# Ledger of designs, part 319: peptides against a protein of PDB entry 8OXM

Target 1, 371 residues: chain A of PDB entry 8OXM
Amino acid sequence: FKAEFRLAGGVNLPKIIDCVGSDGKERRQLVKGRDDLRQDAVMQQVFQMCNTLLQRNTETRKRKLTICTYKVVPLSQRSGVLEWCTGTVPIGEFLVNNEDGAHKRYRPNDFSAFQCQKKMMEVQKKSFEEKYEVFMDVCQNFQPVFRYFCMEKFLDPAIWFEKRLAYTRSVATSSIVGYILGLGDRHVQNILINEQSAELVHIDLGVAFEQGKILPTPETVPFRLTRDIVDGMGITGVEGVFRRCCEKTMEVMRNSQETLLTIVEVLLYDPLFDWTMNPLKALYLQQRPEDETELHPTLNADDQECKRNLSDIDQSFNKVAERVLMRLQEKLKGVEEGTVLSVGGQVNLLIQQAIDPKNLSRLFPGWKAWV

## One batch from the design tools (peptide; made by RFdiffusion4, then SolubleMPNN)

Design b2_p28_4_s1 (from b2_p28_4, 14 letters changed)
Fold by OpenDDE base, seed 2:
Structure b2_p28_4_s1 (fold): chain B 371 residues (1-371), chain A 28 residues (1-28)
Amino acid sequence: as target 1 above (371 residues)
Amino acid sequence: SELDEKLQKELDRLKEEGRERLRKMLEE
């Protein structure tokens, strides 16, 4: 290990370290200090299997539909080494960096990212109507700029078009695979973009199987399809390439029902894969500014008391696992709200849910639904 | 196909890893 480290952007201040391997090769590594990298490692294996399914299908293979994966070496439940993809940046760092973020550069007269966050935090405990009104005001005064990512990185028009297409395909694939797996916590620091490929890399995969819906502020969208995410697709937005790539991904997922159910069943009953939401994890994900002061000392003590009373937890766990499997089976059958939908109908419903400003306004302010 | 063999090997790996973890927890 080199003595020098760099901070990657984000709340958890992940450290980028340069490591010399036993082969004498330097490798850049991301060290996360608080994330359960075992969960990330397991979810990367699931993504690899989803990629295998997508490569088997001619229509998804022709479109190069893949979810980006990274190598995880878990060291403990709370620490590990992640292979850092050189030339990746958090979308939040590009968009809403306080010094030189794209919103500040391209829209200097709009609200600052801090002003938007403050306005949404002020209404966090208010009605859904008040949240919606303030969210619409924020959105009106904070216009999307993510189209400039590809324009800044890819000066050749043909390369620019190809990379914008790669981005759109990556968003589509990760959105549908993420929906099937029930991935949550898709805030702007948990989504990286590759500066060379324009593909997305999803990190911090600890909220899976719709466990984001049981957070104190429940997740109300199936995936991140916010205004900046859509703006990065260019003038067509969610129509055309994105929609077709979602439909083709969903078709492969639905046609792979038995395989996906078997994978998820093995994971749900894996005793080392703690996919369940716990109160400490919920507090960590949705920390209130008021709660930051008390949580520092107790995180060391509860390693002993999380000896879950195995008996009462086992019945509750089994019921939650069964519910997760049932809901996954419904998704893979195209059952939404008790109705069987076509692939196109299901994808359309998911897109509408993800872009609905009423759903977006209800999210936790830390998710930054206006970005 | 090579892809089906890769998928099956990965499924078998996950099943075996899950079983081995379950076995270890039942032996403790």
Scores: peptide ipSAE 0.016, ipTM 0.489, DockQ to the pose 0.021
Fold by OpenDDE base, seed 3:
Structure b2_p28_4_s1 (fold): chain B 371 residues (1-371), chain A 28 residues (1-28)
Amino acid sequence: as target 1 above (371 residues)
Amino acid sequence: SELDEKLQKELDRLKEEGRERLRKMLEE
């Protein structure tokens, strides 16, 4: 363990622990606070329920559509994280690790991950047009390589093909379930890939119910479907297997409207499930490297008694919860931008929104939309 | 169906866990 605790602000904020593995590789482990682990635990239960719905439907069951879940064993603040990710690697570690990332290995003449990050940070406060131009330049000079994950891990062609299908199904299921639940903060460190199954494990489930849209830099995509995510699907990209798996997942979600609304209602009104975006959480999620130096630990515990004046906060909270439920109901009806879409139309819109370079260029640079 | 019963049990578990969490916060 390197002793460099980057304390992201508040007492309950995730401690980023850089763990040096037994292989000498620094792995950035997010040691979430106790409450963030509760959020992940609750969302894992929702994912288990979504998996139960997906197993009920013959078409999703035949396709083995599941969202990967991990057991949140609340043993200790430190031990819970280690059990979750056995045999998984962050996609960001594989793709854009500073020394031996797949981009550097397979595309040594492309921009470095650091150069891409720097270019996008330089335009972070600029117009959408300037962000788009720089994003397109970054994308042209940073070509996707995630296809090599399955090629490196699965040397047998039949196994490779099966694992690529498992990956594609996992992306589809997690993308649609994640969209329904309004999961945000899908950066490359919050998505793990299982080195044996090629399935994705989503971690850091604290940005839910579209709360990513109220960040200082709003999230503009429904899920992560960036160029590397698509490259991992192989030559068909988002077409064929991915699209069909999204459609079948969305069909099950829409047909389970009452169940999903009831689940989410219970969670929204669970006062220990702090799903609401707060300024400290927003600051943490969109911290700039420059802002890391000024977060003095001087937030006295006493001033974080934001005495929720129960009455006015309760009314504002209830109005936010109602809006979340209404938006969830719209999604489950296929209502997008005031229009009722078919499952295929809705899935198509979501795919187009997720791959649109205009939407991707507007994301916070820390999300790494070029990866 | 057996799967509907499993779903309902899981829903009931989530509801009860949420209620228990609520109780604990009101006692603190």
Scores: peptide ipSAE 0.017, ipTM 0.504, DockQ to the pose 0.020
Fold by OpenDDE base, seed 5:
Structure b2_p28_4_s1 (fold): chain B 371 residues (1-371), chain A 28 residues (1-28)
Amino acid sequence: as target 1 above (371 residues)
Amino acid sequence: SELDEKLQKELDRLKEEGRERLRKMLEE
């Protein structure tokens, strides 16, 4: 183990530890708490099933559409190591690192990442109109730079083009699979990029089944498709490869409705899979940096033994689980806002929702919607 | 297909693990 560790972003401040294996290879490992490891492990199994569905279909197989998975290695009853893809970096570390971030390097006259965050925090409790105006000012003075990731890592033009396609396919697959599963908390520290493959690795999978919509500041986008995410696709942006890969992924998901409903039903009723949003988790996800200093809750793992008093909690739980299954069935039928959409219509609506500055301006400032 | 068999085995594993966890909670 190296003595140095980095904090990954997200709720429970997962520690990234670089480990030298017995084979002499450095492997980056994520160390998380018990409950996070269970949630991540369960969601990795769902991603593996989605990958199997995508490999079965000729159109998605030809496009090499996969969601990147990582291995959960249990170390103890209360701790485990996520074996990470060697050579991954948080997209936030590349883009908005304080010293050498790509925004500072390529756009030195733009607002700093700190100035952007401060401006959005100042309007956090303001009207949607005030949030939108400040978000547009931030966006004008903080221009996207994620195109430079592939340009820095891949000097050969043919390799660069292939890696940009791999990135675009990875964003498309993870966005649609993430939308179907209702994945939230997609901030810039919960998304990694592989420096060799240009594929994304999604971590911290504790906000699922649209539970991000019941946060104190609701999530207003179906997935992360911010300006830097789009800039990494190159000149075509969301058009062409990205849109076609989203449509082909959505087609496979909709054609696998019975399988996906059965998987999610088993997970919703799994008593060891705490997918429900609780007030403490909601507070933690949307904590203010000013509150970080005092409330290190020693969230003793023992205080999550809030004894589910079986009777009254069961009826409320069952109603929430039924609502999640109904909403999943609607998504898989292409039902959006009471209208049945084609695959192309549904994917178009989701892209428009994800890139809308009005939706992005309403997100919690910690999500960094301007990045 | 081999992929359909792999999917079914993983689904059956997930169902069995879920049922076994539910059984243990009803025994406590």
Scores: peptide ipSAE 0.017, ipTM 0.516, DockQ to the pose 0.021
Fold by OpenDDE base, seed 4:
Structure b2_p28_4_s1 (fold): chain B 371 residues (1-371), chain A 28 residues (1-28)
Amino acid sequence: as target 1 above (371 residues)
Amino acid sequence: SELDEKLQKELDRLKEEGRERLRKMLEE
């Protein structure tokens, strides 16, 4: 291990360490100190299983629909080593990193990322109507720029076009599989883009099985499909390639119902896999910048002895697990809001829900739904 | 569906219980 570490961008300040392997190759490793690396490891295995299903289907295989995965070696419940995806950048870093962010470079007269966040934080406790109005004002004055990622990285027009398609396919696959697994919205620092492939890598999978809906500010979107995410697809937006790749992914997921239910059932009842939302995790995920200052000192690491008082927690846990399975079964049947939808109908509904500014305006401001 | 309504009601319940627990933890 080199003594030098870099802080990766993100809420959790993960440490990037350079490791020299026994082969003399330097490998970047991400060391997360507080993240549930077991959850990440388990979710990577689920993604590998989903990738196997996608590779078996001719239509998804021809489109090269895959979720990018990384190796997770959990060392403890809260510590471990992630194989860092070399040549990736958080989309949030590219878009909104201080003065060098793409928004500031391409839209210097728009609101700053800080101004946008401030405006949305001011209305966080307000009505949905007030949130919507402020969100629309923010969106008007913070125009999407993520199209420039591929334009900056891929100067050859043919390569640029191919990479934009790779990006669009990656977003589609991760969105639909993310919806099936209930990953919900994703913080912009927890979505990496590969600078060579233009594919997305989702990290920090601490919210799964729709547990984002039970957050203090509940998730209102099935996946992250914000304006910049859409802008990266280019002029077609969500239409054409994205929609078609979502439909083909959803078709594979729905046709794999029994397999996916069995996988998720095993995971839900795995005593080593803490997928449940707890108040501390909820606070951590939706921590306010104002609350960061006071909570620093007293969280001594040693109160591991939140012994789940077995009896009442077990019944509540089992009921939540059963409901997760029931909801997964509904998704895999195309049951949305009590109606059975076709694959195209279901995908359309999910896209509309994900891009609806009313839904986006209701999200936790810390997750920057305007980006 | 009745199941979605039941699931939503319970997600709403769990959310409210989670919020109440979180509030208590912030008041301590």
Scores: peptide ipSAE 0.000, ipTM 0.278, DockQ to the pose 0.039; fails the geometry check

Design b2_p28_4_s2 (from b2_p28_4, 16 letters changed)
Fold by OpenDDE base, seed 1:
Structure b2_p28_4_s2 (fold): chain B 371 residues (1-371), chain A 28 residues (1-28)
Amino acid sequence: as target 1 above (371 residues)
Amino acid sequence: SELDEQIQKEIDELLAEGRKRLEELLRS
């Protein structure tokens, strides 16, 4: 283990530890808290099942639709290491790294990532109209550059094209699976891209089952489909390959309704799987950079002994779990806003919701909806 | 450490059992 750790700029400030293996290869490892690791491990199992469903279907198998999974390697009762897939980078690091981010390299005259964040933070407590206007100004002066990821990594045109398709398929699969599981908007540091496969790896799965909608600044998008995410698909954007892969993924999910409901039910009632949003977690997820200085969460292990009356918690928990299951059943039936939609209609609605600048402008500025 | 190996084993067992339960649910 190197003594140097980097904080991944994600919510849970996961420590990236560089480890030299017995093979002499340097591996980045992500160190997380116990509860975060358990959440991630459970969600990886759910992703593996979704992958099994996707592999059983001929149309999704032919398209190689998979959600990338990683091994959760526990290190301690309180911490474990995620073995990062060697050769992954956070999308946020590639796009908006302060020193050598793609926005700075390809768009040097655009607003800096800091200027964009500052402008959006200034309007955080303002009207939706003011947020929208400032978001549009930010977007006009911060143009997408993620197309250059595949162009930098894949110099051969045939390989470049194949990898751009792999990326587009990965975004589609993860977006639809993420919507079904209620992962919502994903922070740019919690989406990794594999530098060899161009596939996405979603990490830090602590917000699931639409718990992002109950945050102080509720999520307004079904998944992250920001301008840079779309730009990485190339000239077709959300049309063609992405849409068709979303539709085929959604078709498999809807046709697997009973299996998915049973799985999620077992997980929701697993006493070892804390999926519920608590006020401290909500505050931590949407903490302002200015507030980071005072709240060192002294996670004193002792505050877990608050004997919350088991009965009232159990009733409130059960009502939340039931609502999650009902909403999951609605999604799997194609029920959106009280209307039953076809797979194509549902996928279209979700894409439109995810790319709507009005929805994006309302997101928590810390999640960088302009990236 | 021996503790880290035990914890690794316990979680590999939990993950294996979780995966097994989930595969059983997928076969039913």
Scores: peptide ipSAE 0.021, ipTM 0.468, DockQ to the pose 0.023
Fold by OpenDDE base, seed 5:
Structure b2_p28_4_s2 (fold): chain B 371 residues (1-371), chain A 28 residues (1-28)
Amino acid sequence: as target 1 above (371 residues)
Amino acid sequence: SELDEQIQKEIDELLAEGRKRLEELLRS
């Protein structure tokens, strides 16, 4: 183990450690707490199953539509190591690093990431109208730069084009599968990019099954499709490749309805998989100061065995699980707001919801909707 | 379909392997 470790974003402030293997190769590993590791491990299995479905379909296979997965390795009862692909970076570290982020390098006259955060925090308790106005001011003075990721990493024009295509496909696949599974907390530290493949790796999968909608500041977007995410796709943005890859992914998901319902049902009733939003977890997720500098004391959540008093909790749990399954079935039927949509209609609605500045302005400031 | 049965079998195997790995994670 190297003596240097970095903190990644997440509920248990996971440590990124560099390990030298017996083969002499450096591997970046993430050390997380036990509960986050279980949630991540379960969701990685669901992503593997979704990848199997996508590989069986000729149209999604030809497009190489996959979700990047990582291996969870137990180290102890309370800790485990996530094996990363070597050469991943959080999109937040590339875009909005305080020292030399891409926004500071390419847009030195724009607002700093700190100024944007401060402006949005000042209006956090204000009306939706005031939030929208300040968000539009922030967006005007903080222009997208994520196009420069592929330009910096891939100097050959043919390679650059292929990597931009790989990125766009990865965003599309992860966005649609993430929507179907109700994946939340998609802030800029929970999304990594591979510096060699330009594919995304989603981490910290503890907000699933639309539990982000019951946070104190509810999530208002189906997935992260912010201005920098779109800028990385190049000149066509959400049109062409991204839209077609979303439609083909959604088609495979809808045609796999029984399979996906069975998987999710088994997981919802698994006593080892805690997917329900705890009030303490909700507070922790939305109290994070973004400034890496304040070592908030790790509240050792002492093993207060919250002895789930079995009887009254069971009925409430079952009703929430049933509601999650019903909503999943609706998504897989293309039922949105009581209307049955085609695959193209459903994907279009989701894209419009994800890029709507009114929805983006309502998100928790720590989600960084302007990035 | 035979494809759906093969998918279901592979899913059941992945879920069983997943549960086993999760149980091994819990026992370690």
Scores: peptide ipSAE 0.019, ipTM 0.526, DockQ to the pose 0.019; fails the geometry check
Fold by OpenDDE base, seed 3:
Structure b2_p28_4_s2 (fold): chain B 371 residues (1-371), chain A 28 residues (1-28)
Amino acid sequence: as target 1 above (371 residues)
Amino acid sequence: SELDEQIQKEIDELLAEGRKRLEELLRS
């Protein structure tokens, strides 16, 4: 192991560690706490199921629609390593690394990532109108650059085109599957890109079943479809390939309603799968960088002796689980805001919600909605 | 449908395997 580690985002601040394998190859490993491992492992199984559904359908199979999965490998009773696909990088590391980030390289006269974050933090407690105005100013002075990822990595034009297509398909599949599962906390450190495939790998799957909506700063977007995410698709943006791949993914998800409901029901009632948002988890997800210094991760797993007074907590838990299942059923029926939508209508609504600067401006500044 | 039953079986198997792996992780 190298002595240096990087903190990834997320509740337990997973550590990215460069490991030298027995083969002498360096591999990036994500070291997570025990609870994050369980959540990630469970969600990887759900993603595998979604992939099976997508592979069985001819239209999604032809489009090679898959959500990238990773192997959860136990290292110890309290820590596991996510064996990343070798050659993944956080999109945040590529885009907004302070010195060598693509924004600094390609847009040297734009606001720095730090200036953007500072401006959005200054308005964090302000009105939605003030947040929107500052977000628009930030966006004007922080133009997307993620198109350069594929251009840097894939010099051959035919390969570049295929990889941009793979990226676009990966964003579409993960966005729709992520929406169905109610995945939150999709900040730029929780989304990796494979440097060889251009596919996204979603990590830190601890905010699921729309639990991001009950954060102190609620999540206002169904998935990450920020300007850099869109820029990586090239000049067509969300139109054409992305939209069609979203629609075909949504079609498979909706046609697999019973299966997905059964999976999620089993998971919601699995005593080993803690999906519920708790106040501590909420605080960790939305801490200020200034507050990170004092909270030693001395959340001993043993202080989960929150002896759930079983009766009232079980009733509240069951009501939350039922509400999650009901909302999942609505999504799978295309029920949005009390209206039944077609697949195209539902996908269109989700895209519009995800790209709406009013929704993006309301997100927690740590989510970096301007990236 | 027969496909839904096969999918359900595959789900149940993967969930059972996942639980088993989680239990093994808890014991190690």
Scores: peptide ipSAE 0.020, ipTM 0.515, DockQ to the pose 0.019
Fold by OpenDDE base, seed 4:
Structure b2_p28_4_s2 (fold): chain B 371 residues (1-371), chain A 28 residues (1-28)
Amino acid sequence: as target 1 above (371 residues)
Amino acid sequence: SELDEQIQKEIDELLAEGRKRLEELLRS
C-alpha cells in the first residue's frame, strides 16, 4: 500500500489507495467507510444477477446490455476494499471540475458550476414554482457538454460512434436496473465513466429500494437522466438506441419478476444488509457543502448504544420491507400510479419523469440536477 | 458459457442461502 491516498469523488468521499500487487502492478483500490462497502458489495451481486438475466435473453445479449460491476473485497464485516475500476473518471470530475471541467472549457460564458449550485441552494427552501424558474434559468445558462467526452477520448469516427453506443446502452441498462432496485438519482461523483469502454460504473449504492424518496429532499426522478447524461448519447438523445435498450432491459426485468422478487426479499430481510434510511445517513447524503466542514471528525464515536428497542423497530422495519416488495412487484407488473402500462408505456413514463425539469428542479441541489 | 454456468451457480447458492435465512427469520 502506498502511504498516499486520493479522495475519490462521491458523497462518502471514498479513499483511493494505490496498491502494488504481488505481480508488481499498481492497482487502485477504493476504500470506503464501514457500512457502505457491504451495501455496495450486495448491490454488485444483485447487478451480477441482473447481468445474468440480461445475458440469457437474446435481445439484450445481442445489444450487450450489462450493468458494469466492480469487485468488492470484504476485509471485515465493517470494512472492505473495492477494486477500483482503473481508467474510470467521475462524470462530475469531467464535467464540473473547478479548474478544467468540460463546462468551463467548452462553455466559458455560461454560469460556473458554483454559480449554478449557489442559485439552486438559495431556492432550496422555496416553492416548487420558484425552484422551477431558477432551474430553468440555470439550465439556459449552463448548456450540456458531455458529448465532448467521447469526442475527446475517441478521435477515430468509427470508434467514437461505437463508444457513444456503448455509453448509451450502459446508461439504458443502469437506468432500468437502477429503477427496479430503487437506486433513484445518482450524484455525478457516484457515476464513473470508463475512459476506454465509455460504459458507466455506479458506485456508492447506499440509497436503494426507493429510500431516496424519504430523504429530507425526496427524489423525484426514477434515475439520473440529466441534460449532460442525455448529451453524451448524441443528437438522438433519449430517442432510438437509449429507448430501445431501456425497453429491452425492462422486458427482461418484468419477465424475471419471480426471480427479482425472491432476490430482493432475501436482501431486505438479510440482517447484515442495512438498506434502511436512518436520519444520520439522510443528513450525510444531503449535507450542505457548508455543513461538511464541521461534522467529519466526530462520526468515529462508538454508537454501539443505538440498540434502540428492537420490537417497535422490527414492526416498522417489516412494514417498510413489505412496502418495498409491494412496490417492486408493481414495477415488475408495469403498475405506475395505479395503471398497468406496457413495457413501452412504462419506459416512456420513466423517461419523461427523469427528464422533466419540474422533477429535476425539486431534487437536492447538492446532486446537481442541471449537470 | 462456463462463466454463465458459474454465475448461475453463484445465483443459485445466493438464492438458497437467502431462502434459508428467510426461513430462519420466519421461524423466529
Scores: peptide ipSAE 0.025, ipTM 0.492, DockQ to the pose 0.022; fails the geometry check

